# Peptides against a protein of PDB entry 4GMN, part 31

Target 1, 375 residues: chain A of PDB entry 4GMN
Amino acid sequence: RYANITLLALVTLASIGTDFQETLVKGNQGSRESPISAADEEWNGFDDADGDAMDVDQKSSSGEDQEEDYEEIDVKEDDEDDDDDSITSEMQADMERVVGADGTDDGDLEDLPTLRELIQTAVPQLIRLSNLPIDSDESLTIQSHALSALNNISWTISCLEFANGENANIHNAWYPTAKKIWRKTILPILEADSADLKLATQVTSLAWAVARVLHGETPTDGNPHRKFISLYHSSKQQAGGNSNSIEEPEDPFQGLGVKCIGVVGSLAHDPAPIEVNREVGVFLVTLLRQSNNVPPAEIVEALNQLFDIYGDEELACDKEVFWKDGFLKHLEEFLPKMRTLTKGIDKRTQPELRTRADEALLNLGRFVQYKKKHA

## One batch from the design tools (peptide; aimed at target 1 E161 K259 R356)

Design b2_p15_6_s4 (made by RFdiffusion4, then SolubleMPNN; from b2_p15_6, 7 letters changed)
Fold by OpenDDE base, seed 4:
Structure b2_p15_6_s4 (fold): chain B 375 residues (1-375), chain A 15 residues (1-15)
Amino acid sequence: as target 1 above (375 residues)
Amino acid sequence: SRFVPRRVAPVRPSD
């Protein structure tokens, strides 16, 4: 009974996290549509003048045809409004406020009561449930659902813009909780070194979502970047050895390899230790060098991470890693390979992968030009 | 000067 209620609550929290995310993504797309200035193009009404009202007097033919008394079967369509009220009116109001809130500096989530309750009440319970001793299939199921709920919440929050002080109230409320998820949920599971690839995938997804907000301020204790690099390599070795296709997720961007790259890339951002940045940067550049054996989605993610990590010339990692370790040469040498790779992706079968690869190729050309100008 | 990548597609969160 308690387990079923807990599982239902965890599934509901995971669903809410997904629905919240979809709404935030739709809202943030609407805000980036620059208001199409209603150019008051006075569409000067076409003054099309005089066309004569031909009064065609067509005649009164009197056809008597029969009153077939079709009994109006009043089929009361009971509109069973399946009020799939999964999104409460309060959640919708919180979503609209997150999209519309000019940055009032009050770090109080008073105006976001649902998000406040999610962060302050739900997440601490999910962290507790993710840390239960695994002694049964039931405890494993509870952990999995707690990780899924934490993942969806963390991903949702990570889709908000924070770079310009936008959503500072949400950032400030989330930041200590994100560090708690990292220290209490992610690190203990990564240290347990379980051979469970499902658990590893869930934790890596959660770690990516958390690291997308914390960046280089993610706790570096125990060198978690090396654990995710090791997990990347281990996942590739297992896929090559067992003819049991781990069902590569139909979505190439949901693969464990992409998730590992996303985590380690995010961990390497400033103010990460220069040695952490170097180890990750060398890993990412090595993937580009070995691109013939790397899935295209992992190449796209590795490029995006390299642009984000090394996109600022004022950061210590630009001089001490990017220039010192000669990364520009590797990126230039990769440009023709990326053009070939991108052209090899079928737009009909893999439209998203093609779009993201076309974008990554465009950005790679621009990034190489940027770095050459700032050399 | 900071490099800003052009991102047309929102980062789809991991399911």
Scores: peptide ipSAE 0.456, ipTM 0.910, DockQ to the pose 0.700
OpenDDE base, seeds 1, 2, 3, 5: peptide ipSAE 0.455, 0.455, 0.439, 0.454; ipTM 0.910, 0.908, 0.882, 0.910

Design b2_p15_7 (made by RFdiffusion4)
Pose (drawn by RFdiffusion4):
Structure b2_p15_7 (pose): chain A 285 residues (1-30, 108-237, 251-375), chain P 15 residues (1-15)
Amino acid sequence: RYANITLLALVTLASIGTDFQETLVKGNQGDLEDLPTLRELIQTAVPQLIRLSNLPIDSDESLTIQSHALSALNNISWTISCLEFANGENANIHNAWYPTAKKIWRKTILPILEADSADLKLATQVTSLAWAVARVLHGETPTDGNPHRKFISLYHSSKQDPFQGLGVKCIGVVGSLAHDPAPIEVNREVGVFLVTLLRQSNNVPPAEIVEALNQLFDIYGDEELACDKEVFWKDGFLKHLEEFLPKMRTLTKGIDKRTQPELRTRADEALLNLGRFVQYKKKHA
Amino acid sequence: SSDPKHTRHKAKSLS
């Protein structure tokens, strides 16, 4: 039963996690009662995956169960974070998911992040999941073990397809949990790291530049948020952004539109947004 | 095992 009974069930739950994304797309061309697959995934499939993710690991075989359990959590969490939840959008699904997303963080991502050592493959798996969960949580994400510091250290140390880089994952997840209404100091650290990435953009992979610019635009684009005055202005983020604008133009043109297109067109949008961003705030004390 | 592809997102709030 081993090869069939356990591993098959996880790989299939993870595939179900992946393919539910197509239901969302095809459903558009035409209390989660209307979405039983999603309802079952959250209420039934996810609690067992959190359990499996937790347990040792005493043996290599259970090392694979944990990995597969993390793969399913990752696919579900990612697909769900592909929904618009800004404003009042998709509120029914948001309420069904948010508490569970908090559990996945507390019970799965956090204990695993507690024991630093040793894997790169596993470190990559947890960050991917944490990025997916934090995309929904948006600074409401728990600040306990000061996880942003760990993911920040994971970025620099793992320095030794452009958008699948682990560094891109470290930028995105730390960037997502630093949105308002996060602890203003947690935001200061994350914002400082994201800006430092630009000041020292001399050796940062272009995809990590694009993600850092998108995370910054996503965080400090609202003057009513305490962190816009408490961090963005208090620490003068504006100067580095104005200084980075010329540096950003050359690196963008350094990208072969023909080999490969997506990064190029994505970076064009970031410089475009970077210019518009330097103007909007320039207009605000 | 594989990882999901990178996608777009919308900002939580803007002015």

Design b2_p15_7_s1 (made by RFdiffusion4, then SolubleMPNN; from b2_p15_7, 10 letters changed)
Fold by OpenDDE base, seed 3:
Structure b2_p15_7_s1 (fold): chain B 375 residues (1-375), chain A 15 residues (1-15)
Amino acid sequence: as target 1 above (375 residues)
Amino acid sequence: ISLPPYTDYKAPKVA
């Protein structure tokens, strides 16, 4: 009973997080003609459409025919069209305020009561539930649902604009909580070195969402970028051996490889330590060099991360990594390969992947031209 | 098949 209520509450929180994300994305599209950078990946929530209906094998216990006259309680199906207005009027009001908020207020979420309650009350409980001892299938299920809810909340918040001091109140409220998620949920799971690929995928998705807000201010304790790079390589070694067991997500951008690239790319932004930036930059450029063996979606993500990390010439990583380690030559040599790769994607079968690859190819040409002028 | 442990990644030198 309590487990089912907890699971229902976690599923509801995860759903609310998804619906809130979709509506924030729609709201942002309406106001500013700023080209939605490819960072507005709607992380389509993991539709756990794996309703593993536990076939409870009803063992035919031939229990005796006690004809207890169950009075037919005529449950009127009131077709309450439960317009599953999953977005409460309070959430909608919070969304309208987030889209309209002049970024002037010092970290107080008084005007955002639902978001405040999510950050201050729900997230600390979800962190606790994600850290339960795994001693049963029930505890594993609770952990999974807690991670899903944390993921959806974190992704939703990561879709807010925080540049130039926009949404500073939300950023300031989320920032310490995001660091807490990182230190209390993400790092312990990564350090446990679990062979569970489902858990690794969930924690990597959450790590990406958190790192999209924290960027280079993400805690570097234990070199987590190396753990995600190792996870990337480990996942590729398994996929090559047992093609049958891990259903590759239908969406190429939902793959563990893309998520690992997104995490490490985000971790490498200023003010990340130059050695963290270097290790990530070298990893990303190496993917481009090995592109014949890398999925197109991972190449697209690796390019976008490289543009974001090295787009500013005033940053220490431009001189100390990009120029010093000679990344421009590798990007220039990759241009003809990217043109071939992009043209090889069928627009009919993979329209999104083709669009994002066409954009990444355009940006690669511009980026190489930019860097050549600033050499 | 268990994932190999998240071993110490050495960034491959971009040659």
Scores: peptide ipSAE 0.027, ipTM 0.628, DockQ to the pose 0.040
OpenDDE base, seeds 1, 2, 4, 5: peptide ipSAE 0.022, 0.023, 0.024, 0.026; ipTM 0.553, 0.628, 0.667, 0.649

Design b2_p15_7_s2 (made by RFdiffusion4, then SolubleMPNN; from b2_p15_7, 11 letters changed)
Fold by OpenDDE base, seed 1:
Structure b2_p15_7_s2 (fold): chain B 375 residues (1-375), chain A 15 residues (1-15)
Amino acid sequence: as target 1 above (375 residues)
Amino acid sequence: ITLPPATDYLPKKLA
């Protein structure tokens, strides 16, 4: 009886977190490309002002208005009452405020009551439920649903803009909670050395969402980056042995390998310890060197993480890792391989993967050129 | 299955 109520509450919280993410995505799709597209933003290196404006003569071919008499197919609006009753008017109003608000720096969420209740009331309970002793299939189910709810909430918050002090109130409210998720949920599960790949995937997804906000301020206790690198390699060894194809997720970017790369990449940002940054950077560049045996989506993610980590020349990791360990040579040697890899992706069957690979190839060219100029 | 130490997979240097 209590189990079923707890399970229903966790399923409901996981749903709310998904619907909240979808609302953010839909709200952003009206103005900006999807939060997936933020990783696809053209890496505009420093504005070298001397770029000759190639006059792209867009010859406006005035195609003749053939008024094709589109018969008004009276598409009955089947009011599919998408009883998406999950998005409360309060959640929608909180989302509209988040998109429009010059966030105050005080960490007050009085204007965001739904988000406040998620962070202050729901998340601490989910952390407790995710860290229950596993003594039954019921406790395992509760843990899985608590991790799902934490994942969805954490992903949703990680899709907010926090650059330049945007949403600082939300950032400041989330930051201590994100560190608590890391220390009380993620680390204990990673330390339990579970052979459960499903649990490992859930924890890695949650870890990525949390690390996308905490970056290099993520607690380095116990070297969690090494655990995710070990998980990456172990997942590849298991996939090669048993013909129980873990159904590769239909989305190439939802794979455990991509998630491991996203976590360790995020952990390596400034102000991460230089040795953490080095170990991650060497891991990522090693994937590029071994690209013949690496899924294209993992290569795209590894490139984007390398651009984000080493894009700023003023950071200590630029001098102490990027230049000192000779990363530029490996990136330059990878350019022709990336061109071949990208061209090998079928635009008809994998349009998103092809687009993201085309963008990562463009950014790799720009990044290599930038680093050569700033050598 | 204990995850093998990441040290076994981390190349200490790019060759």
Scores: peptide ipSAE 0.030, ipTM 0.722, DockQ to the pose 0.037
OpenDDE base, seeds 2, 3, 4, 5: peptide ipSAE 0.029, 0.029, 0.028, 0.027; ipTM 0.722, 0.718, 0.723, 0.724

Design b2_p15_7_s3 (made by RFdiffusion4, then SolubleMPNN; from b2_p15_7, 10 letters changed)
Fold by OpenDDE base, seed 5:
Structure b2_p15_7_s3 (fold): chain B 375 residues (1-375), chain A 15 residues (1-15)
Amino acid sequence: as target 1 above (375 residues)
Amino acid sequence: ITLPPATDYKAPKVS
C-alpha cells in the first residue's frame, strides 16, 4: 500500500515534469510567429561578412514534371482526446508567468508557487528516494521512478533561457538544487559502478539535464567526465558483442551515446578546468576522426558541443586547447566526411536526423571559416 | 545564426 502510493506520487511528479516540458515547447512554438528557433543561440561571430558573393550560375536543368498523383491517404486522426487534465490551473498560471517573466534576480519564486513547491519540497524527496539502499525489486522500482521524475523536472528547467539574465529567479532557485542532485544522486550512482545499463542510462540522462544548466560550474570532484567517457566506450563494446539488442531507441537522439556526449560537452564549458576541457575536446574530435563507426546522431551532438565549447575566442580553452591541440585541422578534414554522412541520411525515413545533420554541416562550414579568419 | 537546439531529451514517456 505505502509503496503503491509512493509509486503513484512519483509517476504523477514525472508526468507533471513532462507536461511542463511539452507546454514550454508548445509555448515557445506559439510565440514563434517569428522563427526564433530554441537553437537561437545566435553565434554572433558573423558580423564581418564583407565576403564577395560568388554568383554560382545554377543552370536550370528542365526536369520534366511527372505529376505523381499521391493519393491523399485520409489518415483519420482519431483525436483520442486523452485530455489528461493533469495540468492544474495553478501549473498553467505558473507556465504562463514563466513565458512572460522579466527576470527578477531574486531566487524567490513567490509568483511561481507550483514551481517553488516542485523545487523546494518535491525534489529533496526525490533525491532521498533515488539514493535508497537497493535491497528489493520494490526499492529498485522506487529509485527508477525517482530518477525519472528528477530527469523530467531537470530537463524542463534546462529548456528555460538563462543566458541573458532571463528567468534569473528560477535559475537562482534551481542552481543549489541542481548541485545537490549532482552530488547526492548522480555521483553516488556513478561511483557504485553498476553493470545496470538501464540505471546508467537514467543517471546519464539526469546528468545531462543538470549539466545543461550548471555547465562548467558542475562539480568536477572525482572526474565525472571520465566516467561518462568510459560509459560511452563500454556501451559500444556491449552493443557489438551481445545479440541482445538493447532496443536502440526509435529516436536516434535518445541513445546512451548521445547522452554521454551531451553530458561531457556540457561539463567542458567555461569555467571548467582546462584539463577537463582538453580531455572532453579530444574525445569529441576523436569521434569525428572515427566517424565511419559512429552513429550520425552522436556526430551531430559532438559537433554541436564542439561549437558551443569553442565558439568564443575570449575563453581560455580557445588558446589553451582548441589552437594548441590543433582542433581546426581535424574539423576541416572532417568537413567532406560530414557532407557524405549527411547526404547518406534518407529524408523520408529519418527527417529529423537529416535536418539536424544538414544544420550541423552548415555550422561546421561556417565554424571552420570563422576559426581560419581568427587564426 | 541559430545553432540547432542540443538534443531535447524526450523524457521517457512512462506509459
Scores: peptide ipSAE 0.024, ipTM 0.682, DockQ to the pose 0.104
OpenDDE base, seeds 1, 2, 3, 4: peptide ipSAE 0.024, 0.023, 0.022, 0.016; ipTM 0.690, 0.690, 0.571, 0.666; seeds 2, 3 fail the geometry check

Design b2_p15_7_s4 (made by RFdiffusion4, then SolubleMPNN; from b2_p15_7, 10 letters changed)
Fold by OpenDDE base, seed 1:
Structure b2_p15_7_s4 (fold): chain B 375 residues (1-375), chain A 15 residues (1-15)
Amino acid sequence: as target 1 above (375 residues)
Amino acid sequence: ISLPPATDYVAPKVS
């Protein structure tokens, strides 16, 4: 009885977290380019603010108005009222406030009661449930659902803009809670050294969501970046041996390898310790050197992480790691390989992967040019 | 410009 109520509550919290994220994405598509659509943002460097934007005169070729007579296929709206009543009108109103707030209206968390209760009431219980002794299939199920709920909440919060002091109220409320998730949920699971790839995937997804907000301020206790690098390598060794590979997720960006890269990349941002940054940077550059044996989605993620970590020349990691360890040469040598890799992705079967690879290729070209000017 | 991480991992709605 209590277990079924707990499971239902965890499923409900995971659903709320998902629907909240979907609403955030939809709301951002209306007012701000979503952080997901901002994955399509061209990396212009930090200094190219004063660069003459070459007016690429997109000569508006007057495409002839072919009036293609779109036959109005009367798709009967079968109103299957999927009463997924998971988003209350209050949750929707809170999300509309978060999305519709032009970054000058730092509303208090008092004006975000649903988000406040998620952070202050739900998350502490989810952390507790994720730390239950695993002594039964029921306790394992509870842990899995608690991790899923923590993941969805953490991802939703990580989709908020916190640059330039935007959403500072939410950031300030989340930051200590995110550190608590890291120390109380993520680290203990990583230290248990479980061969459970499902649990490893869940904790890595949660770790990425948390690290997207904490960045280089993520607790370095126990060198978690090395654990995720080890997990990356271990996952590759297991996938090569048993034909009972966990069904590769249909989405290439949902793979454990991508998630490991996203975590360690996020952990390496300033103000991360230079040795943490170096170990991660060397790992990422090593993936590029080994690109023939690395999934394209992992290469895309590794490139994006490298641009974010080393884009700013004022950061200590630029001089002490990027230049000192000769990363530019590796990026230059990778540029023709990336062109070949990107061209090898079928636009018809993998449109998203192709788009993201085309963008990462463009950004790699720009990044290499930027770094050559600042050498 | 921080390139946003590729995909938001939405945990599948446990039906």
Scores: peptide ipSAE 0.018, ipTM 0.618, DockQ to the pose 0.072
OpenDDE base, seeds 2, 3, 4, 5: peptide ipSAE 0.018, 0.017, 0.014, 0.013; ipTM 0.625, 0.615, 0.599, 0.544; seed 2 fails the geometry check

Design b2_p15_8 (made by RFdiffusion4)
Pose (drawn by RFdiffusion4):
Structure b2_p15_8 (pose): chain A 285 residues (1-30, 108-237, 251-375), chain P 15 residues (1-15)
Amino acid sequence: RYANITLLALVTLASIGTDFQETLVKGNQGDLEDLPTLRELIQTAVPQLIRLSNLPIDSDESLTIQSHALSALNNISWTISCLEFANGENANIHNAWYPTAKKIWRKTILPILEADSADLKLATQVTSLAWAVARVLHGETPTDGNPHRKFISLYHSSKQDPFQGLGVKCIGVVGSLAHDPAPIEVNREVGVFLVTLLRQSNNVPPAEIVEALNQLFDIYGDEELACDKEVFWKDGFLKHLEEFLPKMRTLTKGIDKRTQPELRTRADEALLNLGRFVQYKKKHA
Amino acid sequence: DKFHPIKTTPVKPTP
C-alpha cells in the first residue's frame, strides 16, 4: 500500500490544488456551498496535510511525506491567494480560509523555520508556502519568532526562469507581512531591507528588483497608515526612490524584450509605477 | 488619499 496508499493520495490532493485554479478561470467566463471542491480542500484536506507536515521525519521515507505534504499545502495556498480579497471582494472564501491560513503558518511554517538547518530544497518549499499564506494574511500574519528576520537572512545566504528564484520568494513573503497593520518595527526592518536592495541594486537580479518595487508600492501607498509617516518619511525612503529612478531605467532597457518578454514588460510597469509613485508622495508631507 | 499601482499578475512559485 505504501507507494499507492500514501504518496498517491498526496500527489493527487496537490494536483487538485493546482487544477482548482482552472475552475476559477472557467467559472468566470460563464457556506462554500457553491464551491464544494474548495470547501472539502479547506475543511478536510488541509487539516491532515498540516498534521503530516509536522511529524518526523525520523526516516528518509517520511522526509518524502513531509515534502509531498508541503507541496499540496503550497498548491492550495497559492491557488487561494490568486483571489481578490481587497475591499469586500470574495468575503465568503476569505472567512473560510483566513483562520486555516493562520494555522498553516503557526503549526507548519513556523516550527520548520525554527530549526535553521539544513536543506535548500526544503528551505525553498517553506518560503514558497509562507509567501502564499502571507499574500492573504497581509501583516495580520503572525509575528512570533520574528519570521521576517529569518526570511531576510535566508535571502542573503542563499546568495552563493527569473521569477522562480528563491530570492524572489524571500522578497515577496517578507514584503507581504509588512503591510499594515503590522508592528511598526517589523515594518521598519522589512522596508529597510527592501530599500537597501535598491541602494545596492548593483548586483540584484532584475526579477528581484521588480518584486521589491511592487512590494514597496503595495506597502507605503497610503498616507493614513502609521508606517507611511513612521517609516517611509521618518527614514526618508523617498530619496533612495528618487535616486533609483535613473538606475531603474537602464536595467529595464537592459532586458531583452525578445528573450524573455514577461520580465521586460513587468519591469516596464514597475518603472512606470515607480515614476507615478515618486510623484504622489512628493505631493505629501 | 491613496495610491493605486498598475497591477501585475504574480507568477506562481515552484515547489

Design b2_p15_8_s3 (made by RFdiffusion4, then SolubleMPNN; from b2_p15_8, 9 letters changed)
Fold by OpenDDE base, seed 5:
Structure b2_p15_8_s3 (fold): chain B 375 residues (1-375), chain A 15 residues (1-15)
Amino acid sequence: as target 1 above (375 residues)
Amino acid sequence: SKFVPKRVRPVRPSV
């Protein structure tokens, strides 16, 4: 009885975290209808004048109109009113406020009572549940659901803009809790060295969500970047040996390899220790050098991380790692390989992967030009 | 000067 109520509450918390994220993504799409000024690049139609009018003769073949009577199957849209009563009117009002509020206030979530209770009351309980002794299949199920709820909440919060002091109240409320998730949930699971790839994927997804907010301020105790790099390599060795389909997630960007790259990339931002930055930077550049055997989604994520880590010339990692370790040469040598890789992705079967690869290719060309100008 | 990537980041939760 109590376990089923706990599981239902964890599923509900995971759902709420997903619904918040979908709403934040929809809200951020609506605000990005800044008119892309159609720079009317006047397509200067090349005036190729040579008008050889080949008279192709109109042979009128009168094919008989067989009216095939397509019976309109009146598919009654049964409006299944999925009364998904999961989102309370208070939650919806908090979501609308989070999308609209340039709140500069001192971490008091007074105007965001649902988000406050989520961070201050629910998350500390989820951290406790994720750290239960695993002594039964029931305790393992509770841990998995607690990790899923923490993941969805952490991802949702990581979709907020925190640049330039935006959402500072939410950032200030989340930051100590994010560090607590890292120290109390993520590190203990990574230290237990479990052979469970499902658990490793859940903790790595959560670690990425947390590290997307904490960046280089993520606790470096026990060198967690090396654990995620090791996990990346171990996951590749297991996939290569047994043709037992570990169902590669249908979404290439949900793969454990992409998640590992996302975590270590996020950990390597300033003010991360220069040696942590170097080890991550070398790992990412090595993936580009070995790209013939690397999934395209992992290449896209590795490029995106490299642009974010080394996009600022004022940071110590630019001089001490990017220039010192000769990363520009490797990026320039990778540019033709990225063009080939991107062109090899079918737009019909993998439209998202192709779009993200086209964007990463565009940014790689621009980034190489930027670095050459600032050399 | 800072390099700003042109990106749409739909961050998907791993549902």
Scores: peptide ipSAE 0.471, ipTM 0.918, DockQ to the pose 0.747
OpenDDE base, seeds 1, 2, 3, 4: peptide ipSAE 0.467, 0.467, 0.446, 0.466; ipTM 0.917, 0.916, 0.894, 0.914

## One batch from the design tools (peptide; aimed at target 1 V11 T18)

Design b2_p16_1 (made by RFdiffusion4)
Pose (drawn by RFdiffusion4):
Structure b2_p16_1 (pose): chain A 285 residues (1-30, 108-237, 251-375), chain P 16 residues (1-16)
Amino acid sequence: RYANITLLALVTLASIGTDFQETLVKGNQGDLEDLPTLRELIQTAVPQLIRLSNLPIDSDESLTIQSHALSALNNISWTISCLEFANGENANIHNAWYPTAKKIWRKTILPILEADSADLKLATQVTSLAWAVARVLHGETPTDGNPHRKFISLYHSSKQDPFQGLGVKCIGVVGSLAHDPAPIEVNREVGVFLVTLLRQSNNVPPAEIVEALNQLFDIYGDEELACDKEVFWKDGFLKHLEEFLPKMRTLTKGIDKRTQPELRTRADEALLNLGRFVQYKKKHA
Amino acid sequence: SALARTKPLAPSFSTS
């Protein structure tokens, strides 16, 4: 039963997590009662995956169960975070997911992040999930073990397809949990790290530059948020951004549109947004 | 005022 009974069930639940994404796309070309697959994934499939993710690990075989359990959580969390939840969009699905997303963070991502050692493969798996969960949580994400510090240290230390880099994952998840209404100091640290990435963009992979610029635009683009005055202005983020604009133009043109296109067109949008961003705030004390 | 946010990255799925 072992090879069939347990591993097969997880790999299939994870595939179900991946393929539900196609239901969302095809459903558009045409209390989660209308989405029973998603309803069952959240209420039934996910609680068992959180359990499996937690347990030792006493043996290598259970080392694989944990990994597969993390793969399924990852795929589901990712696909769900592919939905628009800004404003009132998709509110039914947001209420069904948000508490569970908090649980995944507290019961799964956080205990694993507590024991620093040792794996890169596993460190990559948790960050990918944490990034997916934090995309929905948006600073409402728990601030307990000061996780942003750990993901920040994970980025620098793991310094030894451009968008699959672990570093991109560290930028995204730390950047997502630093949106309002996060602790203003948690925001200050994450914002400082994201800006420092630009000041020292001399050796940062271009994809990590694009993600850092998108995360900053996503955070400090609202003057009503305490962190826009308390951090963006108090620490003069604006100067580094104005200084980075020339540096950003050359690196963008340094990307071969023909090899490969996506990063190039994506970086073009970031410089475009970077220019528009330097203007909007320049207009605000 | 507030600015609209940027589009997110595509998901980073995993396989077995």

